# Peptides against a protein of PDB entry 6B9H: the designs that were tried, part 130

Target 1, 151 residues: chain A of PDB entry 6B9H
Amino acid sequence: AELCESLLTWIQTFNVDAPCQTVEDLTNGVVMAQVLQKIDPAYFDENWLNRIKTEVGDNWRLKISNLKKILKGILDYNHEILGQQINDFTLPDVNLIGEHSDAAELGRMLQLILGCAVNCEQKQEYIQAIMMMEESVQHVVMTAIQELMSK

## One batch from the design tools (peptide; made by RFdiffusion4, then SolubleMPNN)

Design b2_p28_6_s2 (from b2_p28_6, 13 letters changed)
Fold by OpenDDE base, seed 5:
Order: C-alpha cells, then structure tokens, then sequence
Structure b2_p28_6_s2 (fold): chain B 151 residues (1-151), chain A 28 residues (1-28)
C-alpha cells in the first residue's frame, strides 16, 4: 500500500534503535513505541515504553498485545495532550497487523502516529522534516494529514 | 511527444505546488 510505504519511509527518518526497514519490522510495535517516545518523551516516558515487550519474535499474540497498548497510548495522547485534533474514528485493526502484517492497517496505525507528530509541541520541526522528503512521499503524507484532520 | 512531456511537467509542478502550499499553511 502506498500509504504504508510512504509512512514507513517517514518512520525511518526517526532513526530508532529497533530495525525498521520492512513492514514486518513494524508489526511488533517496538519501532512505533520508540518513535512515539521521540515525539513526546514526557508523555511516552520510560515507564510507558517499558510496557512494550521487545522480545516478541514471531509471536503474533504478543505483537497484538503491544499494538493494543500503542494504539491506546496514541488515543490517550490525542485526548489528553493534543485536544482531539485528529480523527480517530476509523481505527486500525491491530489484529490484522499482528497476525497477518496487513500493510493497509499498518498504514492507518502509522497515520495516527503522523497525527501525533504534526500536532505535538515540536510539530514545526516534524513538518519541516517532512518537507525535505521526496515529493511523492510528501504528497502521500499530505493526503494522510488531510484525512486525519477532516471531519 | 513534446506536448505529452509538457503536460506531464505541468501536472508535476501543479502537484508540487499544492504540496508546498499545504505544508506552508500547516506551519502557520
């Protein structure tokens, strides 16, 4: 999926510790959790991050567990910090991500993280970074942001 | 062929401008 591919490229700009080269690399949620910590380390602090299991392997049940925690974190962050500026009505199916590595659903999850980045306190920095990406990726990201903020 | 190339370039430029304007507005 174009959305997932573009947002994977975007995620790679965070230079997190966990491998983040493939869709499969993201399905356990570890990369996503580390990205969220970079976006807002005061909210997604070490205590929060420690709830995400890193020794997951191919255990799709553990992946789903992590993904559920991450999704909850995103939703709570949107409500408590961002003031519900993003549309979270159509949530990703974390079961499909964890069990089947569904790229479309993963794309939606990454889209929510994008929403956090472009609405957080350091949103200007993240927006500027996006503007430095390849144009085709920028266009996909633009569309994704528009969808998030459209009611 | 030249007309097609011109049209493609115009479309690409339009798209780039749209993206640029969007993010610049988002920065305001």
Amino acid sequence: as target 1 above (151 residues)
Amino acid sequence: MEEELRRRREEEERRREEVRKFFEELLK
Scores: peptide ipSAE 0.615, ipTM 0.882, DockQ to the pose 0.946
Fold by OpenDDE base, seed 4:
Structure b2_p28_6_s2 (fold): chain B 151 residues (1-151), chain A 28 residues (1-28)
Amino acid sequence: as target 1 above (151 residues)
Amino acid sequence: MEEELRRRREEEERRREEVRKFFEELLK
């Protein structure tokens, strides 16, 4: 999926500790959790990050457990900090991500993280970083943001 | 062929401008 590929490229700009080169690398949620911590370390603090299990391998049940926690964190962050600025009518299916590595649903998950980045305290810096990416990626990111903010 | 190439270049420019304007507005 084009959305997933472009947002994977975007995720790679965060330089997280966990491997983040492939779709499969993201399916356990560890990269996503580390990215969220970078976006807002006060909210997604070390205690929150420690709830995400590492070294899950191919255990899809553990992946889904992590992804559910991450999705809850994103939604809570949107409600408590961002003031419900993200349209969540099309939530990602974390079961498909964890069990089947579904790229389309993963893209939707990354889209929610994008929503956090462009609305957080450091939103200006993240937007500027996006503006330095390849034009094709910027266009996909633009469309993704527009979809999130449309009512 | 030249007409098609010109059209493509114009579309690419329009896309780049659309993206630029979007993010500039988002920064406000």
Scores: peptide ipSAE 0.614, ipTM 0.881, DockQ to the pose 0.947
Fold by OpenDDE base, seed 3:
Structure b2_p28_6_s2 (fold): chain B 151 residues (1-151), chain A 28 residues (1-28)
Amino acid sequence: as target 1 above (151 residues)
Amino acid sequence: MEEELRRRREEEERRREEVRKFFEELLK
């Protein structure tokens, strides 16, 4: 999926500790959780991060459990901190991500994280970083943001 | 061929400009 591929490239710019080279690397949610902590460490603090199991392997049930926690965190962050600036009526299917590594659904999850980045306290830094990426990636990111902000 | 290449370059430039303007507006 075009969205997933571009946002995977974007996620890699965060330089998190967990492996983040492939779609499969993201399906357990560990990378996404670490990225969210970088976006807002006060909200996604160590206590929150500790709820995400790191030793998951190929256990799709544990992946789904992590992904559900992450999705809830994103939605709560949007409501409590961002003031519901992004659309949340189209949610990713975390079951398809965890069990089948569905790239399209993973792309939608990463899109929600993108929404957090471009609306957080340090949004200017993240927007400027996006503007330094390849043009093809920027275009996909632009479209993704437009979809999130549309009312 | 030359006209087609020119057209493609112009389309790419318009696309790049659209992206640039979008993010500049987002920074406001």
Scores: peptide ipSAE 0.613, ipTM 0.881, DockQ to the pose 0.953
Fold by OpenDDE base, seed 2:
Structure b2_p28_6_s2 (fold): chain B 151 residues (1-151), chain A 28 residues (1-28)
Amino acid sequence: as target 1 above (151 residues)
Amino acid sequence: MEEELRRRREEEERRREEVRKFFEELLK
């Protein structure tokens, strides 16, 4: 999907250690966890990151387990740190991501991470980085942010 | 064809300007 593809491109700008070239690469949550740690290493610290299993392979049950932890982390971060500045009423279905690599649901997951980036302490840096991306990606990101912050 | 190309260029320019303004406002 357009959202997933654009946000995958955005995720790649973080230059994380884990492979992040395809939708499938993101389904185990390892990339997402590493990105979140970059966004706020004080909150998503090493102790938090260590709860995410890296040796997952094709085990969709382990993928789902990781994704549930990540989603919980994002929601907790939004409530505890960001003060619920993002709209999280429509949660991604992590089961569809883990078992079927559902791009639409993955897009919603990445959208929540985008919400963390544009509301965190380093929001200015991440916004400026987005402004350096391809225009088509910027437009999708803009729409995604608007959806998150809409009242 | 030429009119369509012109229209597309203008649409792309409007989109780019919209995006630019959005993020500039977001930076405030």
Scores: peptide ipSAE 0.614, ipTM 0.881, DockQ to the pose 0.939

Design b2_p28_6_s3 (from b2_p28_6, 11 letters changed)
Fold by OpenDDE base, seed 2:
Structure b2_p28_6_s3 (fold): chain B 151 residues (1-151), chain A 28 residues (1-28)
Amino acid sequence: as target 1 above (151 residues)
Amino acid sequence: MEEEEERKRREEEERREEVRKFFEELLK
């Protein structure tokens, strides 16, 4: 999926500790959790991050468990910190991500993380960083942001 | 062929401009 591919490229700019080169690398949620911590370490602190199991392997049930926690974290962050600036009308299916590595659903999850980045305290820096990416990626990211901000 | 390439170039430029304007507005 174009959305997932572009946002995977975006996620890679965070240089997290966990492997983040493929869609499969993101399905356990560890990368996403580490990215969220970088976005807002005060909210997604070490205590929050420690709730995400890091040694999941191919256990899709554990992946789904992590992904559910991450999704909840994103939604709570949107409500509590961002003032519900992100439209969550289309939530990702974490079951499809965990069990089948569904790129489209993963894309939607990454889109929510994108929403956190472009609305957080350091939104200026993240937006500027996006503007330095390949134009084709920027276009996809723009569309993704527009979707989040639409009614 | 040359005209088609020029058309595509213009469309790409317009897309780039749209993207640029979007993010600049988002930075406000």
Scores: peptide ipSAE 0.607, ipTM 0.879, DockQ to the pose 0.941
Fold by OpenDDE base, seed 3:
Structure b2_p28_6_s3 (fold): chain B 151 residues (1-151), chain A 28 residues (1-28)
Amino acid sequence: as target 1 above (151 residues)
Amino acid sequence: MEEEEERKRREEEERREEVRKFFEELLK
């Protein structure tokens, strides 16, 4: 999906330790967790990160478990820190991500992380970084943010 | 041909301007 592909490119700008070259690389949630820690290390601290299992392999049940924890973290962050500035009613199906590597649902998951980045304490830095990306990616990101800010 | 190319160029410029304005507003 276009959303997933563009947001994968965006995720790669974080230069996390975990592999993040393909859709499959993101399905275990490790990259997402590391990105969230970069966005707000005070909230997504080492104790939080340690709850995400890194040695998952192709075990889709473990992937789903990680993804559920990450989604919960995003929702809690939105409520406790961001003041619910993003739409929490259209949630990704983490089962489809973990078991089937569903790109559309993964895109929605990454979209929520995008919401965290553009509303966090360092939101200006992330917005400016997006403005330096390829125009095609910027357009997709714009649309994604617009969807998050709508009712 | 030239008119079509010019039309496409204008559409691309308009799209780029829309994106730029969006993020500039988001920074406010």
Scores: peptide ipSAE 0.606, ipTM 0.878, DockQ to the pose 0.952
Fold by OpenDDE base, seed 5:
Parts: C-alpha cells; sequence; structure tokens
Structure b2_p28_6_s3 (fold): chain B 151 residues (1-151), chain A 28 residues (1-28)
C-alpha cells in the first residue's frame, strides 16, 4: 500500500537499531517501539521498551502481543501527553499485522506514530525532516496527517 | 501532446506547492 510504503520510508529516517527495510521487519513491533522511544524517551522509557519482546522470530502470537502493547502506548500517550490532538477512532487491526503482515493495517499503525511525531514536543524537528523527503512521500504523509487532524 | 505534458507539469507544480504550504502552516 502507498501509505505503508511511504511511512516505511519515513520510519527509516529514525535510524533505529532494529532492521527496518521491509514491511515484515515492522510486524513484530520492535522498530515501532524504538521509534516511539526516540519521539519521547521520557514517556516511552526503558521500562516501557523492555515490555516489548525483541526475539520474536516468526511467532505471530508474540508479534500481536507486542503490537497491542505499542497501540496501547500510543493511545495513552495521545491522552496523557498530546491531549487528544489526533483521532484514534479507526484503530489498526494488530491481528492482521502480526499474523498476515497486512500492509494496509500496518500503514494505519505507522500513521498513529506519525501523529505522535507531529504533535510531540519536538514536532518542529520532525516536520522539518519530513519536508526534506521525496515529494511523493511528503504528499502521502500530508494526507495521512490531514486524516488524523481533520476528524 | 505538448499541451497535455504542459498541463501535467503545471499540475505537478501545484501539487508540490500545496504540500509545501501545508507543512509550513503546520509549523506555525
Amino acid sequence: as target 1 above (151 residues)
Amino acid sequence: MEEEEERKRREEEERREEVRKFFEELLK
């Protein structure tokens, strides 16, 4: 999906420790957790990150468990820190991500992380970084942000 | 063909401008 592909490219700009070259690389949630820690290390601290299993392999049950924790973290962050600035009405299906590597649902998960980045304390830095990306990616990111904030 | 290509170039430019304006506004 175009959304997932563009946001994967965006995720790669964070230079996290975990592999992040393919959709499959993101399905265990480790990359997403590390990205969230970079976005707000005070909230997504080491104690939070340690709850995410890093050696998951192809175990889709463990992937789903990680993804549920990450989704909860995002929603809690939105409520406690961002003050409900992003719309979380349409939540990604983490079961489809973990079990089937569903790109569309993964795209929605990454969209929520995008919402965290463009509303966090360092939002200016992340917005400026997006403006340096390829135009096609910027357009997709713009649309994704509009969807989060226009509802 | 030339007119169509020119139209496409203009549309692409308008799209780029829309994106730029969006993020600049988001920075405010």
Scores: peptide ipSAE 0.607, ipTM 0.879, DockQ to the pose 0.950
Fold by OpenDDE base, seed 4:
Structure b2_p28_6_s3 (fold): chain B 151 residues (1-151), chain A 28 residues (1-28)
Amino acid sequence: as target 1 above (151 residues)
Amino acid sequence: MEEEEERKRREEEERREEVRKFFEELLK
């Protein structure tokens, strides 16, 4: 999916420690967790990050477990910190992500993370970083943000 | 062909401008 591809490119700009070159690399949630920690290390602290299993392999059950924790973290962050500046109008199906590497649902998950980035304390930095990306990616990101803000 | 190319270039320019304006407004 175009959304997933563009947001994967966006995720790669964070330069996290975990591999993040493919859709499959993101399905275990480790990259997403590390990105969230970069977005707000005070909220997504080391204690939170330690709840995410790093050595998952192809175990889809562990992937789903991680993804559920991450999704909960995002939703809680939106409510507790962002003050619901974004809406979880359509929640990603973490089962499809973990078990089937569903790119569309992964895109939705990454879209929620995007919402965190563009509404967090350092939102200006992340917005500016997006503005330096390829135009095609920026356009997709723009649309994704618009969806979040309009719901 | 020339008219089509011009149209395409204009559309691309408008798209780029829309994106630029969006993020600039988002920064405010």
Scores: peptide ipSAE 0.607, ipTM 0.879, DockQ to the pose 0.951

Design b2_p28_6_s4 (from b2_p28_6, 13 letters changed)
Fold by OpenDDE base, seed 3:
Structure b2_p28_6_s4 (fold): chain B 151 residues (1-151), chain A 28 residues (1-28)
Amino acid sequence: as target 1 above (151 residues)
Amino acid sequence: EELERRLREERERRRREEVKKFFEELLK
């Protein structure tokens, strides 16, 4: 999926500790959780991060469990901190991500994280970083943001 | 062929400008 591939490249700019080279690397949610902590460490603090199991392997049930926690965190962050600036009517199917590594649904999850980055306290920094990426990636990111902010 | 190439390049330029303007506006 075009969205997933571009946002995977974007996620890699965060330089998290967990492996983040492939779609499969993201399906357990560990990378996404670490990225969220970088975006807002006060909200996604160590206590929150500790709820995400790091040694999941190929256990799709544990992946789904992590992904559900992450999705809830994103939605709560949007409501409590961001003031519901992004649309949440089209949510990713975490079951398809965890069980089948569905790239399209993973793209939707990463899109929500993108929404957090471009609306957080340090949004200017993240926007400027996006502007330094390849044009093809920027175009996909632009479209993704437009979809999130549309009313 | 030359005209077609120029037209493609112009379309690409316009696309790049659109993206740039979008993020510049987002920074405001």
Scores: peptide ipSAE 0.621, ipTM 0.885, DockQ to the pose 0.955
Fold by OpenDDE base, seed 2:
Structure b2_p28_6_s4 (fold): chain B 151 residues (1-151), chain A 28 residues (1-28)
Amino acid sequence: as target 1 above (151 residues)
Amino acid sequence: EELERRLREERERRRREEVKKFFEELLK
């Protein structure tokens, strides 16, 4: 819950077009996809983004489909671009996110996106932006990064 | 109560410093 809440606040700094005020807003993956495109538009290009369905509503099956694509994109990005700088730990259960809006699993999903941001070409920009956030959020983000990069 | 307040404030200060140093190092 703490991880999800802090990273939701972090996600809101991207100022994406899709609603991103609640946990439920993130369960369809649209916000996540838009954030990833901002992080690396060359990799998460328009063709990739177009694979994410936007008119999902409460259809948890469509949510899960989107989330699976996003998770695959993140993992592929880590392998192909970031050189596996993010440790392979427990992957988020996208079924629990899509069907039950599970905050803990959503937090792990957002943590992977955080890993993309702090390791991408514009890592300096995103790290500096994090340093401008509320201290309590910064602390949670720090812990999340440490978990991703721990040996 | 005063002592507890001061100790809490000190812990919070140390936490803030730790976070700041972490991200400063991450920027290197």
Scores: peptide ipSAE 0.622, ipTM 0.885, DockQ to the pose 0.946
Fold by OpenDDE base, seed 5:
Parts: sequence; C-alpha cells; structure tokens
Structure b2_p28_6_s4 (fold): chain B 151 residues (1-151), chain A 28 residues (1-28)
Amino acid sequence: as target 1 above (151 residues)
Amino acid sequence: EELERRLREERERRRREEVKKFFEELLK
C-alpha cells in the first residue's frame, strides 16, 4: 500500500534503535513506541515505553498486545494533549497488523502517529522534516494529514 | 509527444506546488 510505504519511509527518519526497514519490522509495535517517545518524551515516557514488550519474535499475540497499548496511547495523547485535533473514528485493526502484517491497517496506525507528530509541540520541526522528503512521499503524507483533520 | 510531455510536466509542477503550499500553510 502506498500509504504504508510512504509512512514507513517517514518513520525511518526518526532513527530509532529498533529495526525499521520492512513492514514486518513494525508489526510488533516497538518501532512505533520508540517513535512516539521521540515525538513527546514527557508523555510517552520510560514508564510508558516499558509496557511495550521488546522480546516478541514472531508471537503475533504479543504483537497484538503491544499494538493495543500503542493505539491506546495514541488515542489518550490525542484526547489529553492534542485536544482531539485528529480524526480517529476509523481505527486500525491491530489484529490484522499483528497476525497478518496487513499493510493497509499498518498504514492507518502510522497515520495516527503522523497525526501526533504534526500536532505536537514540536510540530514545526516535523512538518519541515516532511518537506525535505521525496515529493511523492510528501504528497501521500499531505493526503494522510488532510484525511486526519477533515470532518 | 511534445505536447504530452509538456502537459505531464505541467501536471507535475502543479502537484508539487500544491504540496508545497499545503505544508507552508500548515506551518502558519
């Protein structure tokens, strides 16, 4: 999926510790959790991050558990910090991500993280970083942001 | 082919401009 591929490229700009080269690398949620911590380390602090299991392997049940925690974190962040500036009515199916590495659903999850980045306190920094990416990626990201913020 | 090329380039230019304008506005 174009959305997932573009946002994977975007995620790679964060330079997290966990491997983040493939869709499969993202399915356990570890990369996503580390990205969220970079976006807002005061909210997604060490205590929060420690709830995400890193030794998951191919255990899709553990992946789903992590993904559920991450999704909850995103939703709580949107409500408590961002003031619900993003549209989260259509949530990703974390079961499909964890069990089947569904790229479309993963794309939606990454889209929510994108929403956090472009609405957080350091949104200017993240927006400017996006503007330095390849044009085709920028276009996909633009569309994703528009979808998040439209009613 | 020349016309098609020019039209394609124009569409691409417009697309790039749209994206640029969007993010610039988002920064305001």
Scores: peptide ipSAE 0.624, ipTM 0.887, DockQ to the pose 0.951
Fold by OpenDDE base, seed 4:
Formats: C-alpha cells, structure tokens, sequence
Structure b2_p28_6_s4 (fold): chain B 151 residues (1-151), chain A 28 residues (1-28)
C-alpha cells in the first residue's frame, strides 16, 4: 500500500530506538508508541509507554493488545489535547494489523499518528520536516492529511 | 513523443507546486 510505504518512510525520520525498517517491525506497536512519545512526551509519558509490552515476538494477541492501547491513546489525545481536530472517520482494524500484518490497515494507523504530529505543539517542526522529504512522499502525506481534515 | 513529454513535465511541475502550496498554507 502506497500510504503505508510513505508513512513508514516518514516514521523512520523520528529515529526511534526500536527497529522500524519494515511493515512487520511496526505491527507490535512499539515503534508507534515511541513516535507518539516524541510527538508529545508530556502526554505520552514514560508511564504511558510502559503500558506497551515489548519483546512480543510473533504473538498476535499481544500485538493486538498493544495496538488497541495505542489507538485508544491517539483517540484520547485527539479529544483531550487536540480538541478533536482529527476525525476518526475510519478506524484502523488493529486485528488485521496484529494477526495478518495488513499494510493497508497499518497505513490508516500511521495516518492517525500523522494527524497528531501536524496538530501538536511542535506541528511547525514536523511540517517543516515533511517538506524536506522526497516529493512522492510529500504528495502521499498531503493526501493523507487532506483525508483527515475532510471527513 | 515530444508533446507527451512536455505535458508530463508540466503535470509534474503543477503537482510539485500544489504540494508546496499545501504545506505552506498548513504552516500558517
């Protein structure tokens, strides 16, 4: 999925500690949790991050558990901090991500994280960073943001 | 052909401008 590829490239710019080179690397939610902590460390603090289990391997049940917590965190962040600037028009199916490594659904999860980045306190810096990426990635990111704003 | 190439290049230019304009507006 083009969305997932481009947003994976975007995720890699955060330089998180966890491996983040493949779709499979993201399916356990650890990378996504670390990215969210970078976006807003006051909200996604160490206590929140510690709720995300690491070293889950291929255990899809543990992956899904992590992904559900992350999705809840994103939605709560949107409601409590961002004032619902991001519409949850189409929630990602975390079961498909955890159990089947579904790239399309993962793309939608990353899209929600993108929404957090472009609306957070440091949104200017994240937008500027996106503007430094490859044009093809920028176009996909633009489309993803537009989709979040139009629904 | 040459015309098709020019049309493609023009479309690419417009696409780049659209993206740039979008993010510049988003920064406001």
Amino acid sequence: as target 1 above (151 residues)
Amino acid sequence: EELERRLREERERRRREEVKKFFEELLK
Scores: peptide ipSAE 0.623, ipTM 0.886, DockQ to the pose 0.944

Design b2_p28_7_s1 (from b2_p28_7, 11 letters changed)
Fold by OpenDDE base, seed 4:
Structure b2_p28_7_s1 (fold): chain B 151 residues (1-151), chain A 28 residues (1-28)
Amino acid sequence: as target 1 above (151 residues)
Amino acid sequence: MEELRRALEEEEERKEKTKKFFEELLSK
């Protein structure tokens, strides 16, 4: 999916410790958790991050468990810190991500993380970083942001 | 040639809209 591919490129700019080259690399949630910690380390602190299992291999049940925790974290952050500035009515299906590596649903998850970045305390820095990416990626990111904020 | 010209214009318009979007987002 175009959304997932563009947001994967965006995720790679965070330079996290976990491998993040493919869709499959993101299905266990470890990369996403590390990205969220970079976005707001005070909220997504070490205690929060330690709840995410890092060695899950191909165990889709463990992947889903991680993804559920991450999704909850995003939603709580949106409510408690961001003041519900992003649309969360259409939630990603974490079961499809964990079990089938569904790129479309993964794209939805990454879109929620994008919402966190462009609304957090350091939103100016993340927006400026997006503006340094290739135009084609910027266009997709723009559309994704518009979808989050228009509803 | 006309089709190529139109395609190029549409591409530039898209690029400009994207640029403006993020500039406006930064201004908030």
Scores: peptide ipSAE 0.640, ipTM 0.901, DockQ to the pose 0.981
Fold by OpenDDE base, seed 5:
Formats: structure tokens, C-alpha cells, sequence
Structure b2_p28_7_s1 (fold): chain B 151 residues (1-151), chain A 28 residues (1-28)
């Protein structure tokens, strides 16, 4: 999916510790959790991050468990910190991500993380970083943001 | 050549709209 590929490229700019080169690398949620911690380390602190299982392997049940925690964290962050500035009516299916590595649903999850980045306290820095990316990626990111904010 | 010209203009318009979108987002 074009959305997933563009947002994967965006995720790679965070330079997290976990491997983040392929769609499969993101399905266990570890990269996403580390990205969220970078976005807001006060909210997504070490105690929160430690709840995400790192040694998951190919266990899709553990992947889904991680993804559910991450999705909940994003939704809580949106409500408690961001003031519900993003549209979360269409949630990603974490079961399809964990068990089948569904790129479309993964794209939706990354889109929610994008929503956190462009609305957080450091939103100016993240927006400026996006503006330095390849134009084709910027265009996809723009449409993704527009969809989130079109309540 | 006319078709190419139009295609290039549409591409530049798309790029400019993308740039302006993020500039406006920064101002909010």
C-alpha cells in the first residue's frame, strides 16, 4: 500500500534501535512503541515502553497483544493530551497486522502515530522534518493528515 | 509536446500545493 510505504519511510527518520526496514519489522509494534516514546517521552515513558514485549519473533499472538497496547496508548494520548484533534473513528485492525502483516491496516496504525507527531508539543519540529523528505512522500503524508483532521 | 507541457505544469502545481499545506500547518 502506498500509504504504508510512505509512512514506513517516515518512521525510518526516527532512527530507533529496533529494525525498521520492512513492513514485517513493524508488525510486532516495537518500532512503533519506540517512535511514540520519541514523540512524547513524558507520556510514553520507560514504564509504558516496558509493557511492550520485545522478543516476539513470529508469534502473532504476542504481536497482536503489543499492537493492542500501542493502539490504546495512542487513543489515550489523543484524548488526554492532544484533546482529540484527530479522527479515530476508523481504527486499524490489529489482528490483520499481527497475523497477516496487512500493509493497509499497518498504514492506518502509522497514520495515527503521524497524527500524534503533528499535534504534539514538538509538532513544529516534526512538520519541518517532513518538509525535508522526498516530495512524493510528503504528498502522501499530506493526504494522510488531511484525512485525520477532516472530522 | 503540448501534452508534456501540461503534465509538467500539473506536477509542479501538485508540488506547490503540498509545500503550502505544510507551511500553513506550521502557522497553526
Amino acid sequence: as target 1 above (151 residues)
Amino acid sequence: MEELRRALEEEEERKEKTKKFFEELLSK
Scores: peptide ipSAE 0.640, ipTM 0.899, DockQ to the pose 0.966
Fold by OpenDDE base, seed 3:
Structure b2_p28_7_s1 (fold): chain B 151 residues (1-151), chain A 28 residues (1-28)
Amino acid sequence: as target 1 above (151 residues)
Amino acid sequence: MEELRRALEEEEERKEKTKKFFEELLSK
């Protein structure tokens, strides 16, 4: 999906330790968890990160377990820290991500992380970083943000 | 040439809208 492809490119700018070159690389949630820690290390601290299993291999059940924890973390962060600025009525299906590597649903998950970045304490820095990306990627990211912030 | 001109203008318009969006987002 176009959304997933553009947001994968965006995720790669975080330079996390886990491999993040393909859609499959993101399905276990480890990259997403590390990105969230970079966005707000006080909230997504080491104790939170330690709840995400790193050695999941191809076990889709463990992937789904990780993804559920990450989704909960994002929603809690939005409510407790961001003041519910993200429209969470269209939640990603983590089962499809974990079991089938569904790019469309993964895109929705990454979109929620984008919402965290553009609303966090360092939102100005993340917005400016997006403005330095390729224009076609910026356009997709713009559309994704508009969808998140719409009522 | 008319089609090329139109295509270039539409591309520039899209780029300007994207740039303006993020500039406005930064102002909030």
Scores: peptide ipSAE 0.638, ipTM 0.899, DockQ to the pose 0.972
Fold by OpenDDE base, seed 2:
Structure b2_p28_7_s1 (fold): chain B 151 residues (1-151), chain A 28 residues (1-28)
Amino acid sequence: as target 1 above (151 residues)
Amino acid sequence: MEELRRALEEEEERKEKTKKFFEELLSK
């Protein structure tokens, strides 16, 4: 999916420790968790990150477990910190991500993370970083943000 | 040639709209 591809490129700019070159690399949630910690380390602190299993392998059940925790974290962050600025009525299906590496659903998960980045305390810095990316990526990101903010 | 011109104009318009979007987002 175009959304997933563009947001994968965006995710790569965070330079996290976990490999993040392919869709499959993101399905265990480790990269996403590390990205969220960078976005707001006070909220997504080390205690939160430690609840995400890092050695998952191909175990789709463990992937789903991680993804559920991450999704909950994002939703809680949106409610508690961001003031419910993200449209979360259409949530990603973490089962499809974990079990089938569904790129479309992964894209929706990354879109929620994007919502965190563009609304967090350092939103200005993340927006500026997006503006430095390739224009085609910027366009997709714009559309994704518009969808999130649409009421 | 006309089709190419139109395509280029549409592409530039898209790019400009994207740029303006993020500029406005920064202003909020």
Scores: peptide ipSAE 0.638, ipTM 0.899, DockQ to the pose 0.980

